# Peptides against a protein of PDB entry 6FBK: the designs that were tried, part 73

Target 1, 90 residues: chain A of PDB entry 6FBK
Amino acid sequence: EDTGVRVELAEEDHGRKSTIALRLWVEDPKKLKGKPKDNGAIEFTFDLEKETPDEVAQEMIESGFFHESDVKIVAKSIRDRVALIQWRRE

## One batch from the design tools (peptide; made by RFdiffusion4, then SolubleMPNN)

Design b2_p26_1_s3
Fold by OpenDDE base, seed 4:
Structure b2_p26_1_s3 (fold): chain B 90 residues (1-90), chain A 26 residues (1-26)
Amino acid sequence: as target 1 above (90 residues)
Amino acid sequence: SRSREDIRRSRERLREERERLKRLLE
């Protein structure tokens, strides 16, 4: 499913750390709130052991990056990318 | 990057506020 939200590694993953750097951007600028940085891309860290996509997405919305109605789309995009990264580590 | 740091700081503030509110509601 194309959610219109893209999530990628912001750094090379060597599979050594529980924390990874991710980059997130939306294809539709209307989905962003506030002033986009780095050409609309948002970089953030994600702790594979301690954090969940839903919690991170909710915090981003509370921080004013996205509309509340898009929380599940953002969370799904993060979850899908994180799953791929975890599968690759196995 | 600035975006990474902004998010980190924002999330930290939100976590602190949630903990504060939790204590107030206990």
Scores: peptide ipSAE 0.169, ipTM 0.655, DockQ to the pose 0.057
Fold by OpenDDE base, seed 1:
Structure b2_p26_1_s3 (fold): chain B 90 residues (1-90), chain A 26 residues (1-26)
Amino acid sequence: as target 1 above (90 residues)
Amino acid sequence: SRSREDIRRSRERLREERERLKRLLE
């Protein structure tokens, strides 16, 4: 499903660390709160063993990056990308 | 990345607050 949110690796994944760097951007600039930095892309770390997409998405809302109504869309996009990365590691 | 650092700092503050609230509710 096309959520309008894109998530990808911000660095090369060597499959050795539990923490990865991700980059997130949205196609619709109205989905971002405030003045977007780095051409609207947000970089963040994700711990594959300790964190969940829902928790990370909620933290981004509380940090003021997205509207509350878009939490589930952001979480889904992170979840889908993380799943692909994990499958590549197996 | 400036956005990466901003999120890291914000998440750290949120974790500290959640742990504080957890201790208060115990």
Scores: peptide ipSAE 0.163, ipTM 0.648, DockQ to the pose 0.054
Fold by OpenDDE base, seed 2:
Structure b2_p26_1_s3 (fold): chain B 90 residues (1-90), chain A 26 residues (1-26)
Amino acid sequence: as target 1 above (90 residues)
Amino acid sequence: SRSREDIRRSRERLREERERLKRLLE
């Protein structure tokens, strides 16, 4: 599924810690709420053991980074990237 | 801002609010 949201590692993953740094940005600037900063990208940490993509996405919406209607798209994009990272660690 | 620090601060505020509500409902 093409979500229009891109999520990448913001650091090299050596598979040694449960927390990872991620970078998220949208292809369509209209999906951003407010003035874009940091070239429209959001950098954040994700705890592979304690956090869920849905919770993190909801926090971003509540923080005003995205429209409420895009919460599931943001969550899915995070989930898909996290799944790939976890797969590579196995 | 969309910096890591802004995200962290937002999460902390939400966590504090959740804990406050939890205590009120006890």
Scores: peptide ipSAE 0.157, ipTM 0.639, DockQ to the pose 0.055
Fold by OpenDDE base, seed 5:
Structure b2_p26_1_s3 (fold): chain B 90 residues (1-90), chain A 26 residues (1-26)
Amino acid sequence: as target 1 above (90 residues)
Amino acid sequence: SRSREDIRRSRERLREERERLKRLLE
């Protein structure tokens, strides 16, 4: 599914750490609250063992980065990318 | 990245609050 949200690795993944650095950006800048910083991309860490995409997405909503209606889209985009990263580690 | 630092600070506070609430509800 094309959610309009893109999530990529912000660093090379060597498969050694449970924590990864991710970069998130939206194709439609109207979905990003406030003025876009850092070219509209959000960089953040994700702990594969401790965190969930839903919790991280909710934290971003509460921080004011996205509209509340987009929380599921953000969470899905993170989840899909994390799943791919975990698949590549195996 | 300015966005990274802003998110880090916000998430840190929210995680602490979530853990406190979790412990209270357990």
Scores: peptide ipSAE 0.162, ipTM 0.663, DockQ to the pose 0.054

Design b2_p26_1_s4
Fold by OpenDDE base, seed 4:
Structure b2_p26_1_s4 (fold): chain B 90 residues (1-90), chain A 26 residues (1-26)
Amino acid sequence: as target 1 above (90 residues)
Amino acid sequence: SRSREDIRRSRERLRRRRREEEERRR
């Protein structure tokens, strides 16, 4: 399902760390709050052991990066990417 | 990345506030 939100690795994953660097961008720049500093993409770390996509998405909204209405879309996009990364590590 | 650092700082502040709220509820 095309959520209009994409999440990719911001750095190469060697499968050795519990933390990964992710890049998130939206196809519709109107979904980003504030001026997109990096061409509509934001970068963040995700701890595979300690963090959840829902928690991270909520933090991004509380930080003013996204609208509240987009929390589930952001969380899903992170979850889907994280799942793919975990599957590749196994 | 400027974005990465901004997000990190914001998340750290939020986590701190959340812990402080949890401690007040105990």
Scores: peptide ipSAE 0.390, ipTM 0.798, DockQ to the pose 0.055
Fold by OpenDDE base, seed 2:
Structure b2_p26_1_s4 (fold): chain B 90 residues (1-90), chain A 26 residues (1-26)
Amino acid sequence: as target 1 above (90 residues)
Amino acid sequence: SRSREDIRRSRERLRRRRREEEERRR
């Protein structure tokens, strides 16, 4: 499903670390709270072993990056990308 | 990246608050 939220690797993944750098951007700028950073994209670190997409998404909402209504969309976008990265590592 | 540092700081503050609230409930 096209959620209008895209998540990609911000750095090359060599499969050596549990931590990855991700970039997230929203196609609809109205879904961003405040001024878009980096042309509407945000970069963040995700720990594949310690963190969950839902917790990270919730932290982004509480930090004021997105609206509460988009928490599940953000979480799903992170989850889907993380799953793809994990599958590529195997 | 400016966004990466801002997000990191925000997440660290939230994690700290969550731990402080959990400690107060004990």
Scores: peptide ipSAE 0.391, ipTM 0.798, DockQ to the pose 0.056
Fold by OpenDDE base, seed 1:
Structure b2_p26_1_s4 (fold): chain B 90 residues (1-90), chain A 26 residues (1-26)
Amino acid sequence: as target 1 above (90 residues)
Amino acid sequence: SRSREDIRRSRERLRRRRREEEERRR
């Protein structure tokens, strides 16, 4: 499903570490809070062993990057990308 | 990336605050 939020690898994943670098951007710039960086894209690390998409999304909301109403959309976009990365590592 | 560093610092502050709140509730 098109969530209007896109998540991609910010760095090449060689499958060697539990942490990955991700890039997230929204198709609608109104869904971003704060000053747009990198044309509306934000970069962050995700620990595949310790972190959950819901926790990371909530932290981004609390940090003022997104509206509270978009937390589930952000979490789903992260989850779907993380799942794809995990499948490619197998 | 500037965005990566800003997010890292923000998440670290939030994680510290949550741990300090959980410790005070126990």
Scores: peptide ipSAE 0.384, ipTM 0.796, DockQ to the pose 0.056; fails the geometry check
Fold by OpenDDE base, seed 3:
Structure b2_p26_1_s4 (fold): chain B 90 residues (1-90), chain A 26 residues (1-26)
Amino acid sequence: as target 1 above (90 residues)
Amino acid sequence: SRSREDIRRSRERLRRRRREEEERRR
């Protein structure tokens, strides 16, 4: 499913830390609220032990980075990337 | 990057506000 949201590692993951650096960008610039910083990509940290994709996505919306209607799309994109990273660590 | 720090600060402000609202409702 093409959600129009892409999430990747912002830094190399050596599998040693519970916290990872992620980069998120949106194919449709209208989905970003405000001026996109750093070429339309958002960089953030994610704690694999303490944080959930849904909570992080909700915080980004409350912060004004995305529309409320896109919370599930953002959360899914984060979840799918996190699952892939966890799979590669095993 | 500038985006990492802006997001971190925004998330910290939101977490603080939620705690202050929960304390006022008790």
Scores: peptide ipSAE 0.385, ipTM 0.795, DockQ to the pose 0.057

Design b2_p26_2_s1 (from b2_p26_2, 10 letters changed)
Fold by OpenDDE base, seed 1:
Structure b2_p26_2_s1 (fold): chain B 90 residues (1-90), chain A 26 residues (1-26)
Amino acid sequence: as target 1 above (90 residues)
Amino acid sequence: EREERRREALSRKRIDLREKLREKLK
C-alpha cells in the first residue's frame, strides 16, 4: 500500500546489530506539520529489539513532525520497512 | 526497573527528535 511516507536504510545493514539507521520522508509536503525549510528526510535510529513502529511514530508526532491524524500512516511505513529488513536478515 | 529504563530511553528519543525538528525549521 502506498502510504505517501517513505522509509529507507540510511546505512548499509550487515545484520550484526539490533540498532539500525533509518531515513524517513513524506512525498506530500502537506503532511508535514510546520514549514521545514529543509524538505529532506529525517534520519533516526531504530532498535529492532526494544522499539516498535507505533511508539516511534507517536514520539515523532509528539515532537511536532506530523499531524496526530497521520500517526498510523507513519507507523505502518516504518513497520513495513522494518519487516523487509528483518526478512532479508533471515 | 525495566519500565523505568524504557521511559528514560523514550525521553531521550523525544529530545533528539525535537532537536532535529528545530534544525529543519531554522
Scores: peptide ipSAE 0.578, ipTM 0.897, DockQ to the pose 0.034
Fold by OpenDDE base, seed 2:
Structure b2_p26_2_s1 (fold): chain B 90 residues (1-90), chain A 26 residues (1-26)
Amino acid sequence: as target 1 above (90 residues)
Amino acid sequence: EREERRREALSRKRIDLREKLREKLK
């Protein structure tokens, strides 16, 4: 599913840490709240053991990065990337 | 308790994200 939200590793994953650095940005700037000066790319950490895509997405919404209506899209994008990372670790 | 620690972690996450947002909007 094309969410219009891209999530990638912000660092090389050696499969050693439970915490990974991710970068998230939207293809449609209208999905961004406010007007970030840097195209809205967000670099954040994600704890593979302790955090969930839904929780992190919700925190991004509550912080003001995205509209509330996009929480599931953001969560899915994070989830999809995390799944890929975990699958590659196997 | 575990639940409290999770709530605190999420709170810290929000604080960090808010700071990032402030920097982006600056």
Scores: peptide ipSAE 0.577, ipTM 0.897, DockQ to the pose 0.034
Fold by OpenDDE base, seed 4:
Structure b2_p26_2_s1 (fold): chain B 90 residues (1-90), chain A 26 residues (1-26)
Amino acid sequence: as target 1 above (90 residues)
Amino acid sequence: EREERRREALSRKRIDLREKLREKLK
């Protein structure tokens, strides 16, 4: 499913750490709050053992990056990327 | 307890994200 939200590794994953660096950006600028200068790309860490996509997405909304109505789209995009990363580690 | 520590960690994450947003909107 194409969510219009992209999430990728911000660094090479050697499969050794439980924390990974991710980059998230939205393809549709209408989904962004405010007027970011760098296309709304967000670099953030994600703890594979302690954090959940839903919680991280909610914190991004609370911080003001996205509208509340898009929280599930953001969460799904993070979840899908994290699942792929975990799959490749196995 | 574990739940409280988790809430605190998310609070710190929100602070960091908010700072990133301010830099993007500057």
Scores: peptide ipSAE 0.575, ipTM 0.897, DockQ to the pose 0.034
Fold by OpenDDE base, seed 5:
Structure b2_p26_2_s1 (fold): chain B 90 residues (1-90), chain A 26 residues (1-26)
Amino acid sequence: as target 1 above (90 residues)
Amino acid sequence: EREERRREALSRKRIDLREKLREKLK
């Protein structure tokens, strides 16, 4: 499923840490709030043991990065990338 | 309390994200 939101590793994953660095950006700039001066990419850490995609997405919306209507799209994009990372670690 | 610690962690996450956004909007 194409969400229009991309999430990638911001660092090489050696499978040793529970915390990973991720980079998130949207293909449609209309999904961004506030009109950032850069490409809109967000670099953030994700704790594979303690955090969930839904919670992180909700915090991004509440912080003002995205519209309320895009919470599930953002969460799904994070979830899909995290699942792939975890799959490769096994 | 685990739930309290979880809420506090999310609050810290929001603060960090908000700071990132503020810098991007300058």
Scores: peptide ipSAE 0.576, ipTM 0.897, DockQ to the pose 0.034

Design b2_p26_2_s3 (from b2_p26_2, 14 letters changed)
Fold by OpenDDE base, seed 1:
Structure b2_p26_2_s3 (fold): chain B 90 residues (1-90), chain A 26 residues (1-26)
Amino acid sequence: as target 1 above (90 residues)
Amino acid sequence: SEAERRAAALARPRYDLREELRKKLA
C-alpha cells in the first residue's frame, strides 16, 4: 500500500545493534528525482526491541508533525519499513 | 535515553509534514 509517507534507513544497517536511525518524510511527486532536504525529513532513532511503530507515531502526533487522523498511516509506514529491516537481518 | 535522543532530533528545523500531506492529497 502506498501511504504517501516514506521511511528509510538513515544509516547503513549491519545488523549489529538494536537501535537504528530512520528518516521519515512525505513523498512529493515533484521531488521524487531529488534527495530529501535536511529540513524536509524527520530523522529519528528506533529501538527494535523496546519501541513500537504506534508509540513512535503517536509521539510525532503529539509533537505536531501530523494530524491525529494520520497516526495509523504513519505507524503503518514505520512498521512496514521496520519489518523489511528485520527480515533482511534474518 | 532513546526518548531524549528522539526529542533532540525532532527539534531540528523541518517542513510541516501535515501541510505537505495536504498538498499531496489536494
Scores: peptide ipSAE 0.217, ipTM 0.719, DockQ to the pose 0.058; fails the geometry check
Fold by OpenDDE base, seed 5:
Structure b2_p26_2_s3 (fold): chain B 90 residues (1-90), chain A 26 residues (1-26)
Amino acid sequence: as target 1 above (90 residues)
Amino acid sequence: SEAERRAAALARPRYDLREELRKKLA
C-alpha cells in the first residue's frame, strides 16, 4: 500500500552500522518533481537490532507529530523502508 | 483529513526526534 508517508535514508548506508539515520515526510502530489525542504521532514535514528517501527511511530505520536490514528501508517512506512535497506545489505 | 493533519505536522521545522527524546530522559 502507498501510505503517502515517505521514508528515506538521511545518510549513505555502507551496511556497517546497526543504527541508521532516516528522514520521514508526507508526500505532496504538488511537489512530485522535487524533494521536501529540509525543514519539512523529521529526521531520526533507527536501530535495526533493537527498535521496532511500531515503537518508534508511537514515540512520534507522543511527541505530537501525528494523531494516534496514524501510528500504523507511520510504522508501516518505516518498516517498509527498513526492509528495503536490509534487503540491499544482503 | 487525516492526511492533511499528517502533512501539517510534518511541515514543522526539521526535527531530530531521538535527540529530543534523549534530552527529555536526561
Scores: peptide ipSAE 0.107, ipTM 0.645, DockQ to the pose 0.331; fails the geometry check
Fold by OpenDDE base, seed 4:
Structure b2_p26_2_s3 (fold): chain B 90 residues (1-90), chain A 26 residues (1-26)
Amino acid sequence: as target 1 above (90 residues)
Amino acid sequence: SEAERRAAALARPRYDLREELRKKLA
């Protein structure tokens, strides 16, 4: 499933810290072929040992960043990226 | 649409989410 929400590492991961910096944004089809105009990404830290994608997404909802119906989509996007990062660390 | 709503919500100037959340809740 492609959620359309992109999550990437905001820093190089050396696998030394339990916390990682992530960047989250909605993919813009206008920017796929073209150069990025502005950086509309949201940067945040994620603790691989203490936090879960669902809890982080819920926190964003409660803060009013996006609609409550999108919590699972956002959580999935974070989870998928975190899974890849965890796999790479092993 | 839901996709449009997500785009509007997330397509913002770059900022640190944790810091922004802290400010909003303060």
Scores: peptide ipSAE 0.098, ipTM 0.640, DockQ to the pose 0.319
Fold by OpenDDE base, seed 3:
Structure b2_p26_2_s3 (fold): chain B 90 residues (1-90), chain A 26 residues (1-26)
Amino acid sequence: as target 1 above (90 residues)
Amino acid sequence: SEAERRAAALARPRYDLREELRKKLA
C-alpha cells in the first residue's frame, strides 16, 4: 500500500543498537525531484525491542503532528520501514 | 535516553504533517 507517508533511516544502521533514528514526511508528488529539508521531516527515535509502530504513531498524534484518522497510515509506514531494517539485519 | 531524544526532536521545527495529509486526501 502506498500510504504517501515516507519513512527512512536518519542514520547509518550498523545493526548493533536496538534504538534507531528515523525520518518521516509526506511525499509531494509534484516535488519528487527535491529532497526534503531536515526541517521538512519529523526525526524520531524508535526502539526495535521495546516499542511498537502503533504506540509511536499514537504518541505523534498526541503531539499534534497529524489527525487521529491517519494514525493507522502512519503506523503502517513506520512498521514497513522497521520490517525492512530488521530483514537487512538478519 | 530514547524517550528524551524523541522529546527533543518534537520540540524542533517540524514538518506540518496535518496540512500535507489534508492536501493529499482532498
Scores: peptide ipSAE 0.144, ipTM 0.699, DockQ to the pose 0.120

Design b2_p26_2_s4 (from b2_p26_2, 14 letters changed)
Fold by OpenDDE base, seed 1:
Structure b2_p26_2_s4 (fold): chain B 90 residues (1-90), chain A 26 residues (1-26)
Amino acid sequence: as target 1 above (90 residues)
Amino acid sequence: AEEARRAAALARPRYDLREELRKKLA
């Protein structure tokens, strides 16, 4: 599924720690709030053991990056990338 | 502490990824 939200590793994953650096960007600039560049990306850490995509997405909404209506899309995009990372670690 | 670190990470200035990729591929 193409959510219009892209998430990638912001660092090389050596599979050694539970915390990873991710980068998120949106294809449609209208999905972003505030005054960042339309093609701006957000860098954030994600703890594979302690955090969930839904919680992280909610935090981003609360921080004003996205509209509330897009929380599930953001969460799904994070989840998909995180799952891929976890699968590659196995 | 983790939540505080996350908040700090989210507060990072956004950068234009598309421009950065374009530069890399040029």
Scores: peptide ipSAE 0.090, ipTM 0.609, DockQ to the pose 0.082; fails the geometry check
Fold by OpenDDE base, seed 5:
Structure b2_p26_2_s4 (fold): chain B 90 residues (1-90), chain A 26 residues (1-26)
Amino acid sequence: as target 1 above (90 residues)
Amino acid sequence: AEEARRAAALARPRYDLREELRKKLA
């Protein structure tokens, strides 16, 4: 499923740390020309061993980044990216 | 990590995901 929410690594993953830097934004297919600049995305850390996508997404709404009705979409986008990262590490 | 994440959010220009979603759907 394409949520429209994009999550990518904000740094190179060497597979050495449990904590990774991620970047989250909404993709606009009409204006997609490259990676978003620093002011065009949310950059955050994610602990692969201690945190869950749902917890982090809920924390973001409490910080005022998006509406409560979008929490599951954001969580799914984070989960899907984290899964890819973990599968690549094994 | 939660405290660090909150501090990072306050130190940067605010990115409103709801606004970006609205723009995408328009």
Scores: peptide ipSAE 0.194, ipTM 0.745, DockQ to the pose 0.057
Fold by OpenDDE base, seed 2:
Structure b2_p26_2_s4 (fold): chain B 90 residues (1-90), chain A 26 residues (1-26)
Amino acid sequence: as target 1 above (90 residues)
Amino acid sequence: AEEARRAAALARPRYDLREELRKKLA
């Protein structure tokens, strides 16, 4: 599924830490909330043991990065990338 | 940790993917 939201590793994953650095950006700048409406990306850490994509996505909405209507799209994009990372670690 | 993440995200300059790609191709 093409969500229009991209999530990639912001660092090399050696599979040694439960925390990973991710980079998130949207292809359509209109999906960004707030003053920045360019192709800016958000860099954030994700704890594979303690956090869930839904909770992190909701946090981003509350922080004003996205509209509430896009929370599930953001969460799915994070989930898909995290799943891929976990599959490669196993 | 949630508050720390929010503060870090707001304090850091945005990473412009298109700009970085342009620089890479130049």
Scores: peptide ipSAE 0.085, ipTM 0.601, DockQ to the pose 0.067
Fold by OpenDDE base, seed 3:
Structure b2_p26_2_s4 (fold): chain B 90 residues (1-90), chain A 26 residues (1-26)
Amino acid sequence: as target 1 above (90 residues)
Amino acid sequence: AEEARRAAALARPRYDLREELRKKLA
């Protein structure tokens, strides 16, 4: 499913720790709150054992990066990438 | 404390994706 939100590893994953560095960006900059001119990616850590995509997405909304209406799209994109990372670790 | 740390992480300077892509494609 094409959400328009992309999430990738911001570091090489050796599968040794529960925290990973991720990078998130939107294909359409208009989806960023405030409509910034720069197409910048958000870098953040994700704890595979303690955090959930929904909680992290909500934190990004509260931080002013996205509109509330896009929280589920952001969460899904994080979830999908995390699932792939976990798959590779098995 | 965890929430505060998370907020600080989100406040980092953003990676300029357009600039990096421009470099890659050049």
Scores: peptide ipSAE 0.083, ipTM 0.592, DockQ to the pose 0.065; fails the geometry check

Design b2_p26_3_s1 (from b2_p26_3, 11 letters changed)
Fold by OpenDDE base, seed 2:
Structure b2_p26_3_s1 (fold): chain B 90 residues (1-90), chain A 26 residues (1-26)
Amino acid sequence: as target 1 above (90 residues)
Amino acid sequence: MVERVILDENRYLVITDRRTFTVTRR
């Protein structure tokens, strides 16, 4: 499913650390129910062992990046990228 | 608690109790 939200590695992943650097941005705002506060890219770390996409997405909502109605679509975008990264590490 | 720090005209930080988000405007 195309969420309209893109998530990529912000740096090379050598598979050594439990934390990764991600970059997230809205590619197609029409797929979101709310209006993103900014059109910028958001860079952040994600702990593959301790954190969940839903928790991070909720944190982004609370930080004011997205509307609460878009928490699941943001979480899915993060989840899908994280899954790919984890699969590549195997 | 959420803190916002302006870095320059194109970048700012959003700091939470869990992490720091770096925003780069396009």
Scores: peptide ipSAE 0.792, ipTM 0.954, DockQ to the pose 0.922
Fold by OpenDDE base, seed 3:
Structure b2_p26_3_s1 (fold): chain B 90 residues (1-90), chain A 26 residues (1-26)
Amino acid sequence: as target 1 above (90 residues)
Amino acid sequence: MVERVILDENRYLVITDRRTFTVTRR
């Protein structure tokens, strides 16, 4: 499923740390139910061992980046990228 | 707690209890 939200590594991953740097942005706002306040790219760290996509997505909602109705689509976008990164490390 | 810090005309930080988000406007 194309969520319309893109998530990619913000820096090269050497597979040495459990923490990675990610960049997230809205590529297709029509796929979101709400209207994000800002259309900028968001960079943040993610701990592969301690954090979950759902928790980070909810944090973004609480921070005002997205509407509550879009928490699942944001979480899925993060989850899909994290899965790819983990698979590449194996 | 959420804190916002403006870095320049196109960038700002959103600081939560868990992490810092760096936003770069398009």
Scores: peptide ipSAE 0.792, ipTM 0.954, DockQ to the pose 0.890
Fold by OpenDDE base, seed 1:
Structure b2_p26_3_s1 (fold): chain B 90 residues (1-90), chain A 26 residues (1-26)
Amino acid sequence: as target 1 above (90 residues)
Amino acid sequence: MVERVILDENRYLVITDRRTFTVTRR
């Protein structure tokens, strides 16, 4: 499913650390219920062992990046990328 | 608490209790 939100590695993953660097941006704003305040890319770290996509997505909402109605779509985009990264590590 | 720090004309930081987000404008 195309969420309209892209998430990719911000740096090469060597599979050595539990933390990864991600980059997130809106590719298709029509897929979102709200309108993001900014029009850029967001880079951040994600701990594969301690954090969940839902928690990070909620943090982004509370930070003002997205409307609260879009928490699920943001979480899904992060989850899908994280799953892919984990599959490649195994 | 959320803190915002402007780096330059194209970038700024959003600092939360958990992490730092780096935003780069298109």
Scores: peptide ipSAE 0.792, ipTM 0.954, DockQ to the pose 0.922
Fold by OpenDDE base, seed 5:
Structure b2_p26_3_s1 (fold): chain B 90 residues (1-90), chain A 26 residues (1-26)
Amino acid sequence: as target 1 above (90 residues)
Amino acid sequence: MVERVILDENRYLVITDRRTFTVTRR
């Protein structure tokens, strides 16, 4: 499912660290219920072992990046990318 | 706690207790 939110690796993944660098941005704003404050890309780290997409998404909401109604779609976008990265590491 | 730091006309940081978000405008 296309969430309208894209998440990619911000740096090459060598598969050695539990922490990865991600880049997230809105590709299709029509998929979101709220309007993001900025149309830019957001780069951040994500710990594959200690953190969850839901936690990071909630953190983004609290930081003002997205409307509270979009927490699940943002979390799903992160989750889908993280899962793909983990699959590639296998 | 959330802190915002402007880097330049195209970039700024959002700093939380957990991490730092780097925002680059389109």
Scores: peptide ipSAE 0.792, ipTM 0.954, DockQ to the pose 0.920

